# Peptides against a protein of PDB entry 5GWM: the designs that were tried, part 24

Target 1, 52 residues: chain A of PDB entry 5GWM
Amino acid sequence: DSAISKEDEERYQKLVTENEQLQRLITQKEEKIRVLRQRLVERGDAKGTELN

## One batch from the design tools (peptide; made by RFdiffusion4, then SolubleMPNN)

Design b2_p15_7_s3 (from b2_p15_7, 7 letters changed)
Fold by OpenDDE base, seed 1:
Structure b2_p15_7_s3 (fold): chain B 52 residues (1-52), chain A 15 residues (1-15)
Amino acid sequence: as target 1 above (52 residues)
Amino acid sequence: EEELKKLEEEVQKFL
């Protein structure tokens, strides 16, 4: 029965923690993209409302 | 113009 060594478990837990940190960063960047897209729309709509 | 500048600053912070 190949029990995972304590060292291999510690390496795995570091990778899990890094993956969770990267996932948080992805979510932050996705929200930033959403905000930038919203500002682009609002600026497009401001040009549309000056023409009405 | 100011809204463009704010958008450019936000793009630069994203990169």
Scores: peptide ipSAE 0.052, ipTM 0.683, DockQ to the pose 0.056
Fold by OpenDDE base, seed 4:
Structure b2_p15_7_s3 (fold): chain B 52 residues (1-52), chain A 15 residues (1-15)
Amino acid sequence: as target 1 above (52 residues)
Amino acid sequence: EEELKKLEEEVQKFL
């Protein structure tokens, strides 16, 4: 039984936590991109009718 | 124009 050292487990848990934080940041950026794209489309459709 | 400026400000905050 290769018992993972407590140090290796702590290193792994840090990487898992960091990965979860980065994944939350990615999701926030993806939602921001979605909103910006939607506003660009709505503005493009509105350019069929009048002026900034 | 103002809506374009607001969208540009939102893009700058994203970068």
Scores: peptide ipSAE 0.052, ipTM 0.679, DockQ to the pose 0.047
Fold by OpenDDE base, seed 2:
Structure b2_p15_7_s3 (fold): chain B 52 residues (1-52), chain A 15 residues (1-15)
Amino acid sequence: as target 1 above (52 residues)
Amino acid sequence: EEELKKLEEEVQKFL
């Protein structure tokens, strides 16, 4: 059984932690995009109601 | 190590 070295395990755990941090940043940007899209819709609907 | 650091620096430019 090729046991992973302690150094390789510590390197893997750093990559896992970094991936979790990057996933949190992606989620924060996705939420920012959602809010920006919502504000664009609200401004579009306001123009549609003034033209009727 | 250096290749991983370069990839991290590239990802940070898109964030």
Scores: peptide ipSAE 0.058, ipTM 0.613, DockQ to the pose 0.138
Fold by OpenDDE base, seed 5:
Structure b2_p15_7_s3 (fold): chain B 52 residues (1-52), chain A 15 residues (1-15)
Amino acid sequence: as target 1 above (52 residues)
Amino acid sequence: EEELKKLEEEVQKFL
């Protein structure tokens, strides 16, 4: 049984924590993209309703 | 360690 060293476990936990932080940043950017796309749709629909 | 730090800095510049 290759016992994972305490140092290897601490390195792994740092990578897990970093991945969780990166995932939060991805989610924040995805939400910003969603809001921007929604505003573009609403502006498109407003122009479509002004032309009818 | 130094290569990992460089990769983290590149990812952080893209984000």
Scores: peptide ipSAE 0.055, ipTM 0.610, DockQ to the pose 0.139; fails the geometry check

Design b2_p15_7_s4 (from b2_p15_7, 8 letters changed)
Fold by OpenDDE base, seed 1:
Structure b2_p15_7_s4 (fold): chain B 52 residues (1-52), chain A 15 residues (1-15)
Amino acid sequence: as target 1 above (52 residues)
Amino acid sequence: DEELRKLEEEVKKFL
């Protein structure tokens, strides 16, 4: 039965931690995209209101 | 123009 070496477990835990950090960064970028899209909509609505 | 400037700044900080 191939037990994972301590070194392989330490490498795995680093990759898990990096993945969690990258996932947090993805979520932050997704929220930023949402805010930018909302600002584009608000500018579109302002132009629509000036034309009405 | 100011709201466009703010949006462009946010895009620049995103990239």
Scores: peptide ipSAE 0.047, ipTM 0.662, DockQ to the pose 0.094
Fold by OpenDDE base, seed 4:
Structure b2_p15_7_s4 (fold): chain B 52 residues (1-52), chain A 15 residues (1-15)
Amino acid sequence: as target 1 above (52 residues)
Amino acid sequence: DEELRKLEEEVKKFL
């Protein structure tokens, strides 16, 4: 049984934690992009009605 | 055009 060294397990856990943090940041950015795109569409539709 | 200004400020905060 090639037991993973304690040091390798600690390195792996750091990478897992960092990956989870980065994934949360990606999700936040994706939601921000969604909101910005929606507002651009709503503004495009409003420009068709001259309501500035 | 206050809505455009608000949207531009949000884009600036995203970058």
Scores: peptide ipSAE 0.046, ipTM 0.661, DockQ to the pose 0.050
Fold by OpenDDE base, seed 5:
Structure b2_p15_7_s4 (fold): chain B 52 residues (1-52), chain A 15 residues (1-15)
Amino acid sequence: as target 1 above (52 residues)
Amino acid sequence: DEELRKLEEEVKKFL
């Protein structure tokens, strides 16, 4: 039984925590992109309605 | 690991 050392477990947990932090940042950037795209659509639709 | 540290720094610059 290759018991993982306490130091190796602590390193693994740091990588897991970092991955979770990076995933939260990705989600925040994706949401920002979504909101920007939505605002572009709304502005496009507003220009279309002003021209009609 | 210096290679891992470099990759982490590149990801931090992108995000």
Scores: peptide ipSAE 0.053, ipTM 0.590, DockQ to the pose 0.138
Fold by OpenDDE base, seed 3:
Parts: C-alpha cells; sequence; structure tokens
Structure b2_p15_7_s4 (fold): chain B 52 residues (1-52), chain A 15 residues (1-15)
C-alpha cells in the first residue's frame, strides 16, 4: 500500500491552504474591479445627462 | 471633481 508519507500529506495541506488564501485575494480584487467599473459607468451616465 | 479624485485614489490603491 503506497501510504502517502506524513511529510507529503503536510506538504499537500500547505498547498491547499495557500490556494484558499490566493482564491480569497482574487475574489477581493474582482470585487474591487466591479465597484470601480460601476462608479465609472455611473459617472459616464451622469456626464451624458449633463450635456446641457 | 471630488468624485473623480476619489475614484483615481481608489485605482492607485488597487495597482
Amino acid sequence: as target 1 above (52 residues)
Amino acid sequence: DEELRKLEEEVKKFL
């Protein structure tokens, strides 16, 4: 039985934890991009109505 | 003007 060594399991769990942390950072940046894009749209629409 | 400045500062904090 090729039992995964305890050392290999600990390495795997570190990579899983790091991946989860990176996914949280990606989600935070994606939300920030969404908010910035929304504000640009709202400002563009306001300038389109202020063409007096 | 102020809302543009705020948006620019948020972009700078993102990059």
Scores: peptide ipSAE 0.044, ipTM 0.652, DockQ to the pose 0.090

Design b2_p15_8_s1 (from b2_p15_8, 5 letters changed)
Fold by OpenDDE base, seed 4:
Order: sequence, then structure tokens, then C-alpha cells
Structure b2_p15_8_s1 (fold): chain B 52 residues (1-52), chain A 15 residues (1-15)
Amino acid sequence: as target 1 above (52 residues)
Amino acid sequence: EEEKLEELRREAEAI
């Protein structure tokens, strides 16, 4: 059984940490998109109510 | 390897 070297474990842990950071960034961008979409809807609703 | 991780971070921040 080729035991994973300590160096390979440290490399893997760096990749895991990076992946977690990128996942947090994705979530932040998705939330920003959600807020922008909500503001677009609210502006659409306001314009629709002024035209009636 | 580190340079590639920094490139991926920079690309993700630009989106």
C-alpha cells in the first residue's frame, strides 16, 4: 500500500483550502446576482403600476 | 502551482 507522502497530503490540503475559498466566492457572486435580479423586478413592478 | 492558483483567484474575482 503506497502510503500518501506527507508532501502529497500537504498539497491535497492546499487544494481543499483553495476549493473552499472558491466556493465561498461563488456563493457571494450568486447572492449579488440574486439582489440585482430582485432590484430589476422591483423597478419593473414600479413602472407597471405607473402605467396603469 | 501557486501561480496557477493565483491566476484562478484573479479570474474568479473578475467575474
Scores: peptide ipSAE 0.055, ipTM 0.646, DockQ to the pose 0.305
Fold by OpenDDE base, seed 1:
Structure b2_p15_8_s1 (fold): chain B 52 residues (1-52), chain A 15 residues (1-15)
Amino acid sequence: as target 1 above (52 residues)
Amino acid sequence: EEEKLEELRREAEAI
């Protein structure tokens, strides 16, 4: 049985930790995009109400 | 690899 070396396990755990950090970063960017889209809608609605 | 993660974090905060 090709047992994973301790070095390969340490490399894998670094990649798992990096993947978790990148997933958190993706969620933060998605929330920021949502907030920016909402601000654009609110600014568009403000212009629409001034034209009525 | 850590430097790239810090770069991506700085980019996310700048948005």
Scores: peptide ipSAE 0.054, ipTM 0.658, DockQ to the pose 0.664
Fold by OpenDDE base, seed 5:
Structure b2_p15_8_s1 (fold): chain B 52 residues (1-52), chain A 15 residues (1-15)
Amino acid sequence: as target 1 above (52 residues)
Amino acid sequence: EEEKLEELRREAEAI
Protein backbone atom coordinates (compact mmCIF):
# COMPACT_ATOMS: atom_id res chain seq x y z
CA ASP B 1 0.00 0.00 0.00
CA SER B 2 1.68 3.22 -1.15
CA ALA B 3 0.72 5.39 1.81
CA ILE B 4 0.61 9.04 0.72
CA SER B 5 3.40 11.02 2.41
CA LYS B 6 2.44 13.46 5.20
CA GLU B 7 3.67 16.29 2.95
CA ASP B 8 1.45 15.13 0.04
CA GLU B 9 -1.55 14.88 2.41
CA GLU B 10 -0.91 18.41 3.77
CA ARG B 11 -0.65 19.67 0.16
CA TYR B 12 -3.93 17.94 -0.75
CA GLN B 13 -5.70 19.45 2.29
CA LYS B 14 -4.43 22.93 1.30
CA LEU B 15 -5.89 22.43 -2.20
CA VAL B 16 -9.24 21.23 -0.75
CA THR B 17 -9.40 24.25 1.59
CA GLU B 18 -8.50 26.57 -1.29
CA ASN B 19 -11.19 25.07 -3.53
CA GLU B 20 -13.79 25.58 -0.76
CA GLN B 21 -12.68 29.22 -0.32
CA LEU B 22 -12.88 29.86 -4.08
CA GLN B 23 -16.36 28.26 -4.22
CA ARG B 24 -17.51 30.61 -1.41
CA LEU B 25 -16.10 33.60 -3.35
CA ILE B 26 -17.89 32.46 -6.55
CA THR B 27 -21.18 32.17 -4.61
CA GLN B 28 -20.70 35.66 -3.10
CA LYS B 29 -20.06 37.20 -6.55
CA GLU B 30 -23.04 35.37 -8.08
CA GLU B 31 -25.29 36.68 -5.27
CA LYS B 32 -23.94 40.23 -5.78
CA ILE B 33 -24.70 39.95 -9.52
CA ARG B 34 -28.22 38.64 -8.72
CA VAL B 35 -28.92 41.56 -6.34
CA LEU B 36 -27.61 44.13 -8.84
CA ARG B 37 -29.77 42.65 -11.63
CA GLN B 38 -32.83 42.70 -9.33
CA ARG B 39 -32.19 46.38 -8.44
CA LEU B 40 -31.94 47.24 -12.16
CA VAL B 41 -35.31 45.52 -12.77
CA GLU B 42 -36.91 47.36 -9.80
CA ARG B 43 -35.55 50.71 -11.08
CA GLY B 44 -36.88 49.91 -14.56
CA ASP B 45 -40.31 49.07 -13.12
CA ALA B 46 -40.26 52.25 -10.98
CA LYS B 47 -39.54 54.35 -14.10
CA GLY B 48 -42.31 52.50 -15.95
CA THR B 49 -44.80 53.29 -13.16
CA GLU B 50 -43.73 56.97 -13.06
CA LEU B 51 -44.29 57.23 -16.84
CA ASN B 52 -47.82 55.80 -16.56
CA GLU A 1 2.46 25.87 -6.09
CA GLU A 2 1.68 28.10 -3.07
CA GLU A 3 2.42 31.15 -5.27
CA LYS A 4 -0.16 29.85 -7.78
CA LEU A 5 -2.78 29.47 -5.01
CA GLU A 6 -2.07 33.06 -3.87
CA GLU A 7 -2.48 34.23 -7.49
CA LEU A 8 -5.85 32.43 -7.76
CA ARG A 9 -7.00 34.04 -4.46
CA ARG A 10 -5.97 37.49 -5.70
CA GLU A 11 -7.78 36.96 -9.03
CA ALA A 12 -10.97 35.79 -7.24
CA GLU A 13 -10.91 38.83 -4.88
CA ALA A 14 -10.42 41.23 -7.83
CA ILE A 15 -13.71 40.10 -9.49
Scores: peptide ipSAE 0.060, ipTM 0.656, DockQ to the pose 0.307
Fold by OpenDDE base, seed 2:
Structure b2_p15_8_s1 (fold): chain B 52 residues (1-52), chain A 15 residues (1-15)
Amino acid sequence: as target 1 above (52 residues)
Amino acid sequence: EEEKLEELRREAEAI
C-alpha cells in the first residue's frame, strides 16, 4: 500500500485548488471573448445598414 | 514548485 505522505497530499490539494481557479479564469475569459464577438457582429451589422 | 504555480497563474491572468 503506497501510503501517500501528508506532504504529498497537501501538495496534491494545492494543485487541485489551483486547477479549479484556472478553470474559473478560463471560463471568465471565454465569456469575455463571447461578448466581444457579439459586439463586433452588432457593429458590423450597423455598417451594413449604412451602406444600403 | 510553488513558484511554477504562481508563474502559471500569472500567465493565465495576462491572457
Scores: peptide ipSAE 0.060, ipTM 0.657, DockQ to the pose 0.273

Design b2_p15_8_s2 (from b2_p15_8, 6 letters changed)
Fold by OpenDDE base, seed 5:
Structure b2_p15_8_s2 (fold): chain B 52 residues (1-52), chain A 15 residues (1-15)
Amino acid sequence: as target 1 above (52 residues)
Amino acid sequence: KEEELKKLREEAEKI
């Protein structure tokens, strides 16, 4: 039974934390894109059609 | 990696 070293466990936990941070960042960017698209629709600005 | 995450956050704030 190769017990994972403490160093390997600490490395794994860093990667888990990094992935959670990146996922939060993706969600924030997606929500911001949604809000910007909605504002372009509300403004009736014909410039919104070039971003699709 | 922390500096890379900081840059990604700063880019997200600019959108």
Scores: peptide ipSAE 0.042, ipTM 0.619, DockQ to the pose 0.642
Fold by OpenDDE base, seed 4:
Parts: C-alpha cells; structure tokens; sequence
Structure b2_p15_8_s2 (fold): chain B 52 residues (1-52), chain A 15 residues (1-15)
C-alpha cells in the first residue's frame, strides 16, 4: 500500500482549506447578486405603479 | 494567498 507521503497529505489539506475559503467567497457573491436582483425588481415595480 | 483572498473579499463587498 503506497501510503500518501506526509508532504502530499499536508499539500492536500492546504488545497481543502483553500477550496473551503473559495466556496465561502462564492456564497457571499451569490447572496449579493440575489439582493441586487431583488432591488432591481422592487424598483421596476415602483416605476410601473408611478406610470399608472 | 491570504492577501489574494482578502482582495477577493474586498471586491465582493463593493458589488
């Protein structure tokens, strides 16, 4: 059984930690995009009510 | 890498 070297395990754990950090950043950007889309809808509805 | 992640967070906050 070719056990993963200690150095390869340490490299893998660094990549896992980096991936988790990047996933948190993706989630933050997705939530910001959701809020911006909601504000655009609310502004569109407000303009539609002012034109009637 | 930590400074790169910090810059990417600052960019996400500006949106």
Amino acid sequence: as target 1 above (52 residues)
Amino acid sequence: KEEELKKLREEAEKI
Scores: peptide ipSAE 0.041, ipTM 0.616, DockQ to the pose 0.651
Fold by OpenDDE base, seed 1:
Structure b2_p15_8_s2 (fold): chain B 52 residues (1-52), chain A 15 residues (1-15)
Amino acid sequence: as target 1 above (52 residues)
Amino acid sequence: KEEELKKLREEAEKI
């Protein structure tokens, strides 16, 4: 009983695929942010240990 | 989660 046209289903599937690609990109950026934050902490700690 | 999403699509296409 779906009143959804084949063209509307194809549009929906494109949006779903795009959302999955965007979600992968978000995850990659979040991991990059995590790694950069960790490197900033390690550089701060290295300066703290060099002053002790 | 990917298999759950696939099942949800297959259920939606049956309506």
Scores: peptide ipSAE 0.041, ipTM 0.596, DockQ to the pose 0.025
Fold by OpenDDE base, seed 3:
Structure b2_p15_8_s2 (fold): chain B 52 residues (1-52), chain A 15 residues (1-15)
Amino acid sequence: as target 1 above (52 residues)
Amino acid sequence: KEEELKKLREEAEKI
């Protein structure tokens, strides 16, 4: 009863697995951005304490 | 890694 070809199912499953891999990469980049922002804040605070 | 991707596809086909 499913009008979905085996080829279309295989294409869909490839897209699902690619999406999950991309989501893992996004999470890794977001964590890297968080760490870099934190280091910029800490350096800003260090410069703020030197100006004082 | 390829066997892990295969298992993940087999799980997605059961949904």
Scores: peptide ipSAE 0.055, ipTM 0.633, DockQ to the pose 0.040

Design b2_p15_8_s3 (from b2_p15_8, 6 letters changed)
Fold by OpenDDE base, seed 3:
Structure b2_p15_8_s3 (fold): chain B 52 residues (1-52), chain A 15 residues (1-15)
Amino acid sequence: as target 1 above (52 residues)
Amino acid sequence: KEEELEKLRKEAEEF
């Protein structure tokens, strides 16, 4: 039986944990992008209504 | 409007 070594399992679990951390970071950056885009739109709309 | 722009700049710098 090709039993995965304990060392290979520990390496795999490190990669899984790192992937989950990177996914959380991606979600945080996507939310920052969303907020920045929303405020750019709100400012654009304000310039469209107040060309005085 | 300038305060809103400054808030947007600060958030872009913290990105």
Scores: peptide ipSAE 0.081, ipTM 0.690, DockQ to the pose 0.079; fails the geometry check
Fold by OpenDDE base, seed 5:
Structure b2_p15_8_s3 (fold): chain B 52 residues (1-52), chain A 15 residues (1-15)
Amino acid sequence: as target 1 above (52 residues)
Amino acid sequence: KEEELEKLRKEAEEF
């Protein structure tokens, strides 16, 4: 039974933590893309209704 | 409409 060394477990936990941080960054960028797309749509619709 | 475009450009530059 190849017991995972403490060093291998610590290395794995660092990768898990980094993955969680990267996933949060992806979610933040996806939300930013959503907001930018929504404002572009609202602007496109405003070319169909009222110059203000 | 121009101010809204400038806001969108600024947000795209800060992406």
Scores: peptide ipSAE 0.078, ipTM 0.687, DockQ to the pose 0.078
Fold by OpenDDE base, seed 2:
Structure b2_p15_8_s3 (fold): chain B 52 residues (1-52), chain A 15 residues (1-15)
Amino acid sequence: as target 1 above (52 residues)
Amino acid sequence: KEEELEKLRKEAEEF
């Protein structure tokens, strides 16, 4: 049984922590994109209602 | 409408 070295386990845990941090950043950017798209739609709908 | 567009630009620059 090739026991994972302590150094390999510590390296793995750093990668897990980094992946969780990157996933939080992705979620924050996705929410920002959602808000920006919503405001673009609201501005588009305002132009559509002024033409009628 | 221009103030809303300026808010949208600022949010895009902070991306």
Scores: peptide ipSAE 0.080, ipTM 0.688, DockQ to the pose 0.115
Fold by OpenDDE base, seed 1:
Structure b2_p15_8_s3 (fold): chain B 52 residues (1-52), chain A 15 residues (1-15)
Amino acid sequence: as target 1 above (52 residues)
Amino acid sequence: KEEELEKLRKEAEEF
């Protein structure tokens, strides 16, 4: 029975931690994209209001 | 308006 070695478990735990860190980074970048899109919309609306 | 656009550019460069 191939029991996972302590070293393999430590490697797995590092990958889990890195995955969680990357997921947090993805969420931060998605929020940054949202904010940038919102400010582009607000700028577009200001131009639309000046044309009306 | 140009200052706001420049802020958006800087934020995109720091992405």
Scores: peptide ipSAE 0.080, ipTM 0.689, DockQ to the pose 0.116; fails the geometry check

Design b2_p15_8_s4 (from b2_p15_8, 5 letters changed)
Fold by OpenDDE base, seed 2:
Structure b2_p15_8_s4 (fold): chain B 52 residues (1-52), chain A 15 residues (1-15)
Amino acid sequence: as target 1 above (52 residues)
Amino acid sequence: EEERLQELEKEAEEV
């Protein structure tokens, strides 16, 4: 018999939903960082090939 | 992943 009030349960569910939204946002930012790193490497390699 | 989160939410509501 959980002594958890309906109000505390509703607060917990809001925190779960917020955490999931933040996790999705982290994943999207990590993907963006991956793409930016790849483009940086491609530009670095282009400069390295012009020096030979 | 989303289905597993919904399962965890449902398990949390059963307590």
Scores: peptide ipSAE 0.062, ipTM 0.679, DockQ to the pose 0.029
Fold by OpenDDE base, seed 5:
Structure b2_p15_8_s4 (fold): chain B 52 residues (1-52), chain A 15 residues (1-15)
Amino acid sequence: as target 1 above (52 residues)
Amino acid sequence: EEERLQELEKEAEEV
């Protein structure tokens, strides 16, 4: 009694898999942004400590 | 655990 065809289920599973792949990519980009921001802070602090 | 998930998926497809 499932109104969902096997083709519609396979399409749904492809979208779930794509969503998981995109979420992993988002997390990787967010971590890269975090690391770049941290390096900017450390360089700012180093420049502030050399000027004191 | 994976075999039990496949069994539940199969049971859901049979409804």
Scores: peptide ipSAE 0.032, ipTM 0.557, DockQ to the pose 0.019
Fold by OpenDDE base, seed 3:
Structure b2_p15_8_s4 (fold): chain B 52 residues (1-52), chain A 15 residues (1-15)
Amino acid sequence: as target 1 above (52 residues)
Amino acid sequence: EEERLQELEKEAEEV
């Protein structure tokens, strides 16, 4: 006999679903940060070649 | 073997 109410199980499942959605959003932002960092490096290398 | 696993899952849901 689980002492967990149906309402507590429904709250837990909402938190799990929200956590999965937030994890997807984190991954999308991390990929965007990766691309922006790469563009900054490429732009830095272009400035480094203009200074040599 | 799969039928015995389903019985054990059902017994675990009843606890």
Scores: peptide ipSAE 0.020, ipTM 0.440, DockQ to the pose 0.014; fails the geometry check
Fold by OpenDDE base, seed 1:
Structure b2_p15_8_s4 (fold): chain B 52 residues (1-52), chain A 15 residues (1-15)
Amino acid sequence: as target 1 above (52 residues)
Amino acid sequence: EEERLQELEKEAEEV
């Protein structure tokens, strides 16, 4: 039984929820970066320029 | 993946 107060538990739950929201936002941005990189490669290939 | 994080968070609160 953790001696955590109800107030500290409610604060922890808010931080947990915020962390999950931030993780989802990171994943969405990483996927967007992946798509942009892929489109950059496809445009490079169409120009016959190897992207170093 | 998200479900597994929620399970671990819930397990951490039960201690």
Scores: peptide ipSAE 0.069, ipTM 0.686, DockQ to the pose 0.030

## One batch from the design tools (peptide; made by RFdiffusion4, then SolubleMPNN)

Design b2_p16_1_s1
Fold by OpenDDE base, seed 5:
Structure b2_p16_1_s1 (fold): chain B 52 residues (1-52), chain A 16 residues (1-16)
Amino acid sequence: as target 1 above (52 residues)
Amino acid sequence: SEIREQIEKKEEEEKK
């Protein structure tokens, strides 16, 4: 039974934490995009989505 | 994109 090293466990926990942080950031940006897109549609300002 | 820059910055910090 290949027990993971302490180093592999620390790497795993780091990746899990970073993934959760990135998912929160994605959700925040998606909500911002939704709100801005709705305002642009209401104004008739169809400016192309520039992905920054 | 700001998101891509934030990901690249984290990956560079992990390589140090």
Scores: peptide ipSAE 0.048, ipTM 0.566, DockQ to the pose 0.092; fails the geometry check
Fold by OpenDDE base, seed 3:
Structure b2_p16_1_s1 (fold): chain B 52 residues (1-52), chain A 16 residues (1-16)
Amino acid sequence: as target 1 above (52 residues)
Amino acid sequence: SEIREQIEKKEEEEKK
């Protein structure tokens, strides 16, 4: 039985944790963009979408 | 962007 090494398990858990952190950041920025776009549409102000 | 800076920082920390 080729059990995964303890070192490979630790590497896997590190990558999973880092990936989850990045996904949370993406989701937070996407939500912020969605809310700002909705407010700009409601104001009829189409110029605000140039936020880098 | 703040996200690019955060990614670059993580990649730099992983190379140490």
Scores: peptide ipSAE 0.045, ipTM 0.559, DockQ to the pose 0.087
Fold by OpenDDE base, seed 4:
Structure b2_p16_1_s1 (fold): chain B 52 residues (1-52), chain A 16 residues (1-16)
Amino acid sequence: as target 1 above (52 residues)
Amino acid sequence: SEIREQIEKKEEEEKK
């Protein structure tokens, strides 16, 4: 059984932390899209938001 | 987008 090295565990924890940060950013953008889409539907103005 | 800039910066740092 190849025991995971301490270095591999540190790399894993770094990737997990980074992935959690990226997931939070995705969720924040998804919520922003949801709110803006709802406002556009309510106003009847189908002008697509080019988010740069 | 500020997030695209942050992702691109991290990807460039991982390539060094």
Scores: peptide ipSAE 0.043, ipTM 0.549, DockQ to the pose 0.073
Fold by OpenDDE base, seed 2:
Structure b2_p16_1_s1 (fold): chain B 52 residues (1-52), chain A 16 residues (1-16)
Amino acid sequence: as target 1 above (52 residues)
Amino acid sequence: SEIREQIEKKEEEEKK
């Protein structure tokens, strides 16, 4: 049974924490992209309604 | 860690 070393456990916990932080950043960027896409669609629709 | 500090700094900059 290769017991995980204390150093490997500390490395694992560090990587988990960093991955959670990166995942929060990804989610924030995805939300910002969604909002900007919606505004671009709404502006496209507004230009389409001015042609009618 | 230096990587954590860099990530936190980027998160704070993106909230502005």
Scores: peptide ipSAE 0.037, ipTM 0.595, DockQ to the pose 0.201

Design b2_p16_1_s2
Fold by OpenDDE base, seed 4:
Structure b2_p16_1_s2 (fold): chain B 52 residues (1-52), chain A 16 residues (1-16)
Amino acid sequence: as target 1 above (52 residues)
Amino acid sequence: EEIRKKIDEEIEKEKK
């Protein structure tokens, strides 16, 4: 039969769950990068306006 | 196994 073994199904489900966790982690890090980048821009603009 | 362990440790850190 072309059906995957129970062991292969369990391995697949573990990989799916792990991939979902990694995707959540990526999203969290991307948001953190966005916030930090915005703060760096605001500090640059504040220094630029203070020099002008 | 080493890569999986490092990933799990990083996920646990970000959940705190």
Scores: peptide ipSAE 0.026, ipTM 0.467, DockQ to the pose 0.231
Fold by OpenDDE base, seed 3:
Structure b2_p16_1_s2 (fold): chain B 52 residues (1-52), chain A 16 residues (1-16)
Amino acid sequence: as target 1 above (52 residues)
Amino acid sequence: EEIRKKIDEEIEKEKK
């Protein structure tokens, strides 16, 4: 069995952990954008939705 | 652009 090296396993686990952290961050930012856009629409401030 | 900049700044912090 070509066992993955310990170094390659540690690199893989770091990339998995980083990817999970980045995915959580994306989800948090997307939800924040959703809530802020909704509040701007409710206030009649259409210009706030153009922010990127 | 301001939201994108804040995302890029947060990604750069997570990479350190």
Scores: peptide ipSAE 0.035, ipTM 0.527, DockQ to the pose 0.062; fails the geometry check
Fold by OpenDDE base, seed 5:
Structure b2_p16_1_s2 (fold): chain B 52 residues (1-52), chain A 16 residues (1-16)
Amino acid sequence: as target 1 above (52 residues)
Amino acid sequence: EEIRKKIDEEIEKEKK
């Protein structure tokens, strides 16, 4: 019976929760990058691509 | 690069 231990289930759930938090952070930073790049493009500033 | 650095700092903060 290759049933994962209860400890492995708890570790898995922690990683899932952490991954969801990190994905939310990524989405927020991606939107910030998008808005800043758009403002630089509208200003004709070639540095719009350097905002990493 | 400055935004990337801030992402890396926040990622490291969320891992603690």
Scores: peptide ipSAE 0.043, ipTM 0.539, DockQ to the pose 0.065; fails the geometry check
Fold by OpenDDE base, seed 2:
Structure b2_p16_1_s2 (fold): chain B 52 residues (1-52), chain A 16 residues (1-16)
Amino acid sequence: as target 1 above (52 residues)
Amino acid sequence: EEIRKKIDEEIEKEKK
């Protein structure tokens, strides 16, 4: 039974923490992209309505 | 190690 070394546990915990930070970063960027896309659509629609 | 440093720098830039 290969017990996980203390060094492997510390490496694992570091990777988990790093992955959680990256996931938060991805979510924040995805939300920012969503908001910017929505504003671009709304501005496109506003220009389309001004042409009518 | 260099990739980790770049990621950490990007995270710290976004927290500001």
Scores: peptide ipSAE 0.026, ipTM 0.457, DockQ to the pose 0.234

Design b2_p16_1_s4
Fold by OpenDDE base, seed 2:
Structure b2_p16_1_s4 (fold): chain B 52 residues (1-52), chain A 16 residues (1-16)
Amino acid sequence: as target 1 above (52 residues)
Amino acid sequence: SEIRAQIEEQEKKEKE
């Protein structure tokens, strides 16, 4: 079993940090999508109630 | 894209 180098450990930690930042960005976009979907549903329901 | 600009900004901060 080849031991991982210190350079590989440092590269791994950078990738972990970057991945956590990207995951936070994904969560923020998912929240924006959820809010926009809800507003589109509410507008559809409002138009449906005006037609009834 | 705004997403690419955000990724590039984070990569820059990791190199500083």
Scores: peptide ipSAE 0.058, ipTM 0.652, DockQ to the pose 0.246
Fold by OpenDDE base, seed 3:
Structure b2_p16_1_s4 (fold): chain B 52 residues (1-52), chain A 16 residues (1-16)
Amino acid sequence: as target 1 above (52 residues)
Amino acid sequence: SEIRAQIEEQEKKEKE
């Protein structure tokens, strides 16, 4: 029975915790990108509607 | 970048 070592369990838990932290940072940046993209679209549409 | 500083700060906390 190749039981995972205690050191391998600790390394795994460390990587899981780090990955969850990085995923939260990615989500925060993705939300900022979404908001900025929406504002750029709205400004483009506002310029297009004034020409009609 | 702000992202690199945030990653470095998380890695520092993980080593404490």
Scores: peptide ipSAE 0.063, ipTM 0.661, DockQ to the pose 0.203
Fold by OpenDDE base, seed 1:
Structure b2_p16_1_s4 (fold): chain B 52 residues (1-52), chain A 16 residues (1-16)
Amino acid sequence: as target 1 above (52 residues)
Amino acid sequence: SEIRAQIEEQEKKEKE
């Protein structure tokens, strides 16, 4: 049976931490999109949004 | 490119 090394555990914890940070970033961008979309609707305007 | 730059910045911080 292949046991997980301590190095693999440390790599896993880094990836988990990064993933949590990226999830926070996604949520922040989604909120920004929501707010901007709402403002455009309230103005009766239509704009495309690009992700980059 | 803003999202990509933010991802790359997080990857740099993780490697420090």
Scores: peptide ipSAE 0.073, ipTM 0.668, DockQ to the pose 0.117; fails the geometry check
Fold by OpenDDE base, seed 4:
Structure b2_p16_1_s4 (fold): chain B 52 residues (1-52), chain A 16 residues (1-16)
Amino acid sequence: as target 1 above (52 residues)
Amino acid sequence: SEIRAQIEEQEKKEKE
């Protein structure tokens, strides 16, 4: 059973931190999408959104 | 894409 190296632990911690930052960004974009979709439903508009 | 630019900027900061 090979224990992970210190270098592997540091790489893991960096990836976890990056992943948490990206998850926060995803959540912020999802909330914006939710609000815009609700407004489009209320207006009866059938327009799609483009990825940016 | 604004999202792709934001991801690329975060990857740059992690490499510093």
Scores: peptide ipSAE 0.068, ipTM 0.660, DockQ to the pose 0.108; fails the geometry check

